# Ledger of designs, part 10: peptides against a protein of PDB entry 3S8F

Target 1, 157 residues: chain A of PDB entry 3S8F
Amino acid sequence: VLTLFVAVPSLMTAFTVAASLEFAGRLRGGRGLFGWIRALPWDNPAFVAPVLGLLGFIPGGAGGIVNASFTLDYVVHNTAWVPGHFHLQVASLVTLTAMGSLYWLLPNLTGKPISDAQRRLGLAVVWLWFLGMMIMAVGLHWAGLLNVPRRAYIAQV
Target 2, 166 residues: chain B of PDB entry 3S8F
Amino acid sequence: DEHKAHKAILAYEKGWLAFSLAMLFVFIALIAYTLATHTAGVIPAGKLERVDPTTVRQEGPWADPAQAVVQTGPNQYTVYVLAFAFGYQPNPIEVPQGAEIVFKITSPDVIHGFHVEGTNINVEVLPGEVSTVRYTFKRPGEYRIICNQYCGLGHQNMFGTIVVKE

## One batch from the design tools (peptide; made by RFdiffusion4, then SolubleMPNN)

Design b1_p8_6_s1 (from b1_p8_6, 3 letters changed)
Fold by OpenDDE base, seed 5:
Structure b1_p8_6_s1 (fold): chain B 157 residues (1-157), chain C 166 residues (1-166), chain A 8 residues (1-8)
Amino acid sequence: as target 1 above (157 residues)
Amino acid sequence: as target 2 above (166 residues)
Amino acid sequence: VDAVLAAY
């Protein structure tokens, strides 16, 4: 009940954010169905991090629905699937959002803008984090589907 | 200007909301597909049963490991299993190949897992509740029972064995 | 749909 109930407003929020991104992209000169995406500030880690987090949250959210399904949860419960879901939700969305927030917050708090080198490093960190998290998450979900147990050091496969 | 911007935002929101609705149906369809393709195998059986975890070791069908395996039909058995800190009882569980086995699993202490390696049997075992799982072992051999719910310091070593005899 | 989801 709770998971599915939360899923609805979460989806609404996510797509509202997407709408805001589209609007912003179009204001920045993006045109067409997807041109607005390219127009977004991908050179800013404060922007990129949360967006990547959101992207990772999509499969995580879908997995949440699976986990909340009684019959489907029987298949995936207490398997590696579950930590895969968690890592997408927490270690991807939440963490990346936090990281992005820091890239915005620290310059504002200190009054000093980040250097170009720091910006580039930040981008690298965020992208690498995202990539690693996606690899890990895919692996965990896959392992879970193969009935690899959670909280065990052994696997039947 | 503000009004125009607001109107534009609303337009995009409407579009994305429509998309979100569409995606919702896609997810439902995916769930339906998954149910159709991945629900075969282990079948949870029976109704929810309750037991007193404080007395389950002393009286009732779980009290004597030697009487844990009960033949209920020509090719059907009920196995009363206790998951406890840190192991399973009986251990090993001996059952015939090809027989329908109904596992009745409960715990006298804390929550445990009952994950049978090589099968799709994977249930949580809650004190005070009886987990019922129906399964037929088609292949003889040993199947390891794994606890996949943290239950204490010995959790990682909490294993049982099902021996399927020809 | 929302009501159905909330019922789970």
Scores: peptide ipSAE 0.014, ipTM 0.783, DockQ to the pose 0.051; fails the geometry check
Fold by OpenDDE base, seed 3:
Structure b1_p8_6_s1 (fold): chain B 157 residues (1-157), chain C 166 residues (1-166), chain A 8 residues (1-8)
Amino acid sequence: as target 1 above (157 residues)
Amino acid sequence: as target 2 above (166 residues)
Amino acid sequence: VDAVLAAY
């Protein structure tokens, strides 16, 4: 019974972050149910990167519950599903958070702000990374459900 | 000012917390639904069976690949399979169409995978442990066995074949 | 749901 309750603290933490984002957006002038999202600093790659990571983490977290379920894990274990899962968790959330942190940290360490061109390039990199990870993750999860094995170069499908 | 900010944050947190709990129940419901609708193809968990990996090649039901397929009933067979670096025995595994096959799989060396294409058979094979999988092949033909657990330098070439005869 | 909870 306690197995699924392990997800509760993680969900509480994740949605506390979401609450903080909502508060920040509203402080920036956002109003309404979703207006606060638009008010967030989407022009800053240091912000966009970890947020995109969080978005990727949502389906990854759902997959975590699946992987932790005995009967459902039987379906997905050692299939392409598993790499799809951890690429959302590590290669998306962790990596994008690290990238975003660098976009904040490097200007502070050097004492020089990033140029507008560098900012735009950073945004492009982050969005392209996210897009690539989503394509790969969807493909891997789909392949996994079609019983494509992991750690194999060939598959029936 | 700090108190006002705290109240505002708390209100948002309460809302999101409620949402999180709702989503938790949705996930539980989805799991329940999946279990209710997709358990027909799930192999029931068996009892843990142990074997000595150091003697499994010399003594016991896995020792002779020519005797690996044992008829246990009119339409039931037990197949004793060894997964080793880097292959399977017997290879090919020959079984009749429509028969209930119980695979008893173990390893004499390292952990391997036993993934049968075209089926839902997918188990890890641990030395010292016997993996039991029950399956009925409805269609005749060849089914490839793939090792999906890294087992060494020859892992990528570790394949077997199940031949289902009419 | 009860059956699922009992299994975990």
Scores: peptide ipSAE 0.006, ipTM 0.805, DockQ to the pose 0.067; fails the geometry check
Fold by OpenDDE base, seed 4:
Structure b1_p8_6_s1 (fold): chain B 157 residues (1-157), chain C 166 residues (1-166), chain A 8 residues (1-8)
Amino acid sequence: as target 1 above (157 residues)
Amino acid sequence: as target 2 above (166 residues)
Amino acid sequence: VDAVLAAY
């Protein structure tokens, strides 16, 4: 019971961030149910990176609920599912947030803005990273559901 | 201006919080559905059994691999398995097809995994604890046991075999 | 739901 109750504050935090993004998008001229998303600064890698991390964190969080569920965890525990979960939580959210933080922090610390070329390169890096992580994570979760073991070089399928 | 902004933020937060709660219930419902339609071929035990890992090799049902397979009833067996660095005993584990097998698994040294390829059997094995798994093999043949918990330098080579006889 | 919650 207490384990699942942890999902409540986690979801509250996640959706508070979503609310902040919606507000920011609407302040930037976004209208309608989804127009605020388009209005967000998608040309800034310091913004895009952590947002992509959040997007990866959503299925990861759902997986966390699965992993915290006694009966469902029995199915997925110590399978490739678990590394898939970790790569969404750590290698996606944490790593992309760190990347985004650097894109903000370094220009601020040095007093020098990033060049347009650096900005474009940064965008390419974070999008490619996200894409790669999603492909890997989907593969790992899928393999896990097929009972591919964790920490083994062999598999049934 | 600030007041208007705060009201807007509050409205959005309320909406998203409501959505979050709804999603929470959806997840709980999915868990409930999974339980209701559960058709797994393995039944985990709910009781925690303890054993002394320092004596498990010398005394008790795990001490002699030749006596590890015990018939407990008609078409029912208990198999006492040790997972150790780096293998399993008995090896192979020989059981009849169609029999209900209760695996009692423990470790004399470190934490290991017990993943039976081709089945849903997948448990951690902790020193001092007995893992219990109930399973019925419907198909004869060889099933490989894989350690899926890192246990040392020989982890990658730690395998066992279950032989299901017709 | 109560049964599921009770299991956790």
Scores: peptide ipSAE 0.006, ipTM 0.796, DockQ to the pose 0.067
Fold by OpenDDE base, seed 2:
Structure b1_p8_6_s1 (fold): chain B 157 residues (1-157), chain C 166 residues (1-166), chain A 8 residues (1-8)
Amino acid sequence: as target 1 above (157 residues)
Amino acid sequence: as target 2 above (166 residues)
Amino acid sequence: VDAVLAAY
């Protein structure tokens, strides 16, 4: 009940954020259906990290609906599917948002801008993190659908 | 200028809200697909049944493992299973091939899992509640029962066996 | 919508 009650407002919020991103991208000179995406500041890890988190949240959110559904939860409950969902929500969205926040917060707190090297390293970190998380999440969800149990060292497959 | 910006923002919001609505239908379709492909052969119970975990070992249908398999009709059986720290009873569970089996599982101690390899049977077992699962084994052989809910020091070694006879 | 959500 709780999950579903918050699902619709959360989706509305998420897509409102997306609308804001489109508006920002177009203000930055982006044109066309997808050109506004390229116009966003992809050179800033403080921007990239949260956005990647949001991208990971999309399949995670869909999984949330699955997990909250009685009949489907029966299928996926206590399988590798569940940790897959968690890692998308917590280890991707929350963690990447935290990482991105640090890339904004620390320079502002110290009064010192990040160096170009630090910026590039930050971009590498968040992209690699996202990639690793997506690989792990896909693997866990796949294993879950194959009925691999959670919290067990053996599997049917 | 402010008015123009406001109108522009609203237009983007409307577009994304429409997209959001479309995505809901996509999610529903994916859910339907998942149900169609991954729920075959298992019928979960929809009714809550309660039992006293403190007496379940002494009285009632779970008390005697030798009497745990009860024929309830032609080619129909009910199996009363206890999940406990750390194992299952009866063990093994012997059932006929092709028979409709109703598993009624409960726990005398802590929460356990009941996951049967080779099937989609996968339920939690709570003390004080009876988990009911209906299944028909089409293939003879041995099916392992796995605990997939942490239940203590011996959790990783908590296994049972279902033997399906021809 | 609320009624559907409340069913879960």
Scores: peptide ipSAE 0.013, ipTM 0.774, DockQ to the pose 0.047; fails the geometry check

Design b1_p8_6_s4 (from b1_p8_6, 6 letters changed)
Fold by OpenDDE base, seed 5:
Structure b1_p8_6_s4 (fold): chain B 157 residues (1-157), chain C 166 residues (1-166), chain A 8 residues (1-8)
Amino acid sequence: as target 1 above (157 residues)
Amino acid sequence: as target 2 above (166 residues)
Amino acid sequence: KELVLAVF
């Protein structure tokens, strides 16, 4: 019950953020149902990082509902599923948001814009992190469904 | 211009609200699918039973590991298991193949896990509470019990064995 | 009904 109470405002926040992104994309010249997505500043790691974090957070949120289900929790509790969920929520959203924040904050604090090389490197780091996190998360969730235990160095599967 | 912008924002919010509602149904469907495919043999939660963890080693059905396996019917047994730092008792747990086994598990010290490999038995064991799990072993052999809840310095070595006899 | 109760 408590988790679902948190889920409702989180979902509301999610669609408002999405609405803001759409509006921003349309202001940048994006048109149509999906054209606004392409118009967003995908060349800026300060933007890309938190957006990728949000994308990873979506399945994590769904997992939160699963974990809160009495019946489903019996299946996934204390299995590799749980670390998979945590890594989506923390290591994806929180970490990528932190990375993105640094790409914005440091140039503003120092008064020096990032070089093109730094920008490209930043994009590479963010995308590689996201990709690696998705691979790990999918693997952990899958392992959890196969009854691989959490906090154990051995597994039958 | 401000009015136009306001209307546009509202339209986008309504669109995304509709999308979010649609996704809610997708999530419900996924949950339903998961329930249908992965919850076979779920052990229903029983009545919560309490026990005094400070005396469970000295008195009661958990006190003597030699008497831990109790036949309650022609093909039914109750096994009183202690999970402690750092092991299980009795160890091994010997039960017949094909019999209905009711595990009653508790802890005298800290929280432990009781995960039996090759089965869907996976419960936390809390001091002061009795976890009840019902299972029938269809195949003879050895089943390893793993503690999947961190319980201290010896957690990684905390194992038990269930021996299912023909 | 069981599904709803299981989730909520």
Scores: peptide ipSAE 0.012, ipTM 0.776, DockQ to the pose 0.087
Fold by OpenDDE base, seed 3:
Structure b1_p8_6_s4 (fold): chain B 157 residues (1-157), chain C 166 residues (1-166), chain A 8 residues (1-8)
Amino acid sequence: as target 1 above (157 residues)
Amino acid sequence: as target 2 above (166 residues)
Amino acid sequence: KELVLAVF
């Protein structure tokens, strides 16, 4: 019961962020159930990076519930599943949020706006990072389900 | 109007919170369903058994690797295994095919892993505690034991072998 | 209920 309650605050926080995004999208003219998503500033790497991080965090959060389950954790513990979970939570959400923060912070600190070329490069970087992380995370989770151990350089699979 | 904006934000938050709670129940239901339908591979946790790691090599059932495999019934064995820096004892572990094997694993030094490839045997081994795992090998052959918990400079080379005889 | 409780 206590373990279940741990998930509640986390979900509340995550969906509060989602609520803020919906509100922002609607303020920008988005309408309907999904129109607000399109209205968000997808041309800004400072925005795109943390949002991609949030997207990666969703399956990671689901995995967190699995890892917190006593019986299910027995299946995945100390397998490649665990680093897969880490790369979704840390290397996706945390890292992309940090990257996005830098895209906002540096121009403000220096007083120099980013050029259009820098903006496009920034978008390419964060999308490529996200894609690479998703491929790696899926691979690690799959390997984990096949009982590939973590912290080992060799496996029979 | 800040007040209108605040009310709008609250409305969206309430909607997403409701969705959040619904998703929580869905996840719980999925986990429950998975456990109900796929319990054959789940090994329940046993009772906590303790041992003195400072004397485990000198006296008791782990002290002599030649006596590590004990027949407890017609088709039942208990195997006393030590995980240490950096290997396993006994090595190899020899057991018969089709027998019910109870592994009792402990460590004299630091925390190790006991991961048997091709099986669902995967436990952490703590000094001072005995890990108990029950398994029946259906296929003869060699099964590699891998340490999947970092235990020092030689961790990457810490392997063992279980030989299942016909 | 017992099954759900056994998960955690």
Scores: peptide ipSAE 0.017, ipTM 0.801, DockQ to the pose 0.076
Fold by OpenDDE base, seed 2:
Structure b1_p8_6_s4 (fold): chain B 157 residues (1-157), chain C 166 residues (1-166), chain A 8 residues (1-8)
Amino acid sequence: as target 1 above (157 residues)
Amino acid sequence: as target 2 above (166 residues)
Amino acid sequence: KELVLAVF
């Protein structure tokens, strides 16, 4: 019930952020239905990280609605599905947002810009983290649908 | 200039809000589809039922494992199961193939899980509450019960067995 | 409708 109460405001917030990104992309010269996406600063880990977090949050948010459903939660509760969900929420969105925030915060606090090497390394870390989390999350959700329990070291699969 | 910017932002917001609403309906439809096609195996049954966890071992239907399996109809049984640290009672649980089984599960100590492998039976068991699950075993054999809720240092070894007889 | 309502 509480999740559903938050679901609509969360969706509104998420899509408002998307609207802001579209506006920013168009200001940066992006045109057409999707051209604004390419115009966004994909070379900046402070931008890429939270955006990737948001992308991971999309299926996670949908999963949140599933987990909040009495009938569907009965199927997925205490299976590997649940860890799959929270890894999308915490280990992707929250963690990537924190990582991205550091790339913004550190230069501002120190007054020193990050080097190009640091920037490239940051991009690599963020993308690798995201890809790893997506692989893990997909695997966990799949295992959950196969009725693999969480908090158990053995299961019939 | 500020007014033009606000109008532009508003247009994008309206578009994305419309998309969000559309996606909401898609998700609702997907949930409905999933429920209609994939959730027919286990039927949660029963009203909220309470029990005293401090006396459940001494009196009532859970007290004697030899009386845990009760025939309630020609092809219907109720099984009173205790989940405790660290096992299940009775163990094994013996039931006939093809019979409708109503599991009534409670705990005398802490929260446990009741997950039956090879089935979609998967419920949490809370002290003071009775979990009710209805299921019919179509295939004879042994089904393992797994605790999927952390309940202490012996949690990983907490197993039971359901034996379905022909 | 009933199925949808059962989810929520």
Scores: peptide ipSAE 0.014, ipTM 0.770, DockQ to the pose 0.085
Fold by OpenDDE base, seed 4:
Formats: structure tokens, sequence, C-alpha cells
Structure b1_p8_6_s4 (fold): chain B 157 residues (1-157), chain C 166 residues (1-166), chain A 8 residues (1-8)
């Protein structure tokens, strides 16, 4: 019960962030139901990285509810599903947030803006990372549902 | 201005919060649906049973692997399994096809896994605790036991075998 | 109701 209570503040936080993004997008000229998304600064790796992390975190959070469910956890516990969950929560959100933070922090600390080449490279890095993590995470979750064990180099599938 | 921005933020927050609440109910509903339609693979957790890991090898039902398989009924068996660094005992575990098998698994040393390939048997094995799993093997053959909980340098080589006889 | 409770 207490474990699932954590879902409440987590959801509140997630949707507060979403509301902030919507507001920011609309301030940048976005209109309509989805136009605000396009208006966000997708050319800035400091923005893109954390947002991609959040996108990966959404299915990870849903998986967290599954993992926290006593009955459902019986199906997925100590299978490849769990590493899949971790790669969404840590290797996607935390890692991408760290990357994005560096893209923001370093220019501010040095007083030197990033070059256009560095910006483009940064965008490539975070998108490729996200793509790779999504492929791996989907694969791990799928394997987990097929009862592939975690922490094992062999499995009967 | 600031007032307009504040009002807009509140409107967006209210909308997203309403959405979040709706999604919460959707998730609960999906969980309920899954449980209602896909219950065949769920094994209920047993009562917590404790054992002394320091003496489990010396006395009691786990002490002698030759006596680990106990017939408790005409088509019912209890199998006392030790998971240890780095293997299982008895090994192999021999059980008849079609019999109801109650595995009672514990560890004398560290935490291990007990994952039986080809089955839905997948439990953690804790020192001082007895894991109880009930299963009926419908098909004869060999089933590999895999440790899926890191237990040391030999973890990757920690395997056992269940032999189901006709 | 029982099913929901079983999740927890």
Amino acid sequence: as target 1 above (157 residues)
Amino acid sequence: as target 2 above (166 residues)
Amino acid sequence: KELVLAVF
C-alpha cells in the first residue's frame, strides 16, 4: 500500500512538468492541442535530453506500478523485465538528464556558448542514446515477458 | 502579463491533474483486467517459514539429499532443495510426471535464485527463509534450474537439473 | 474489489 502511495506524488510531479512544458510552448507561440510541443526548443540538447528522458520514464513509471504490484511482480520479478525497467528509469532519464545538464551547465560555468557544431553533435548524441535505450528496453521487457531470467547468460526461450 | 500567465498555468495544471487521475484509474483497471484474464500463471505466496541457515546442512529435511524427495500422498511430493554457492541439492532432482510437487527451498549461505526453465517457477531463495512453490510437471524430461540472483564469482555457472520421469 | 485488493 505504501509503495503505491508513492505513485501519487510522482504523477503529480510528472504532470506539473508537463503543464510547465505546455505553458512554455504556448509562450513560444505554439497553439492548439499539440502546437505547443512543436514550439519547444528542440534545437537545444540541454532541453531535448531531459525531455527524452522523461518520455522514456513514462513507460518506466507504468512498469514501476507493475513491479510494485504483488501479483503482477510474480510474473516479471528477476526476469529481463526488471533490467528493462532500470534502463528506462536510470539509463534513460537519469543519464539523459545528466547529459542535458552538462549542455546547460558548461556554457554557464565557462561563460562560453557552445558552438553550432557542438550543439548538433549534442543533439545527435542524445537522440541516438534515446533510440538505443528504447530498443534495448523494449527488447528486455519483451524477453522478460517470455520468462528470460535476469543475471543469466543463457535462457530457454 | 503576470496575472494572465498565472491563470494560464493554473488551467493547465488542473487539466493535467485531471488527466493524471484518469490515467491512475486506467492503470488500476488494466491491472484488474490482467489479473482477471491471466491468472493461470500466478502461484500464491505461502506463509513465511523460517529456518536456521547455520544448521540446515546438518539437521532437518535439507541435510540429506538422498532423502530430499518425500512422498506425502499418492501423487504428491515435497522436495527439500538447498541453493548454495554454487549449485543445488539434490542434483538432479527426480520427480514423477503428473505429480503435485511442493518445493521447499532455502539457502545455507547467501541469497540465490531458483528459476526453472520451461516453467513459471521463479523464486528468490533467502538464507533463513523457506520458499515454497507448488508445481505439476506435465511433460517428462530435463528442466534446468538457473540462479537469477547474483551470489558470487561462480554465479554464472550455478545450475541444477530437475528430471521428470514418466 | 477482491481483485483490486489482490494487487496490493
Scores: peptide ipSAE 0.020, ipTM 0.798, DockQ to the pose 0.078

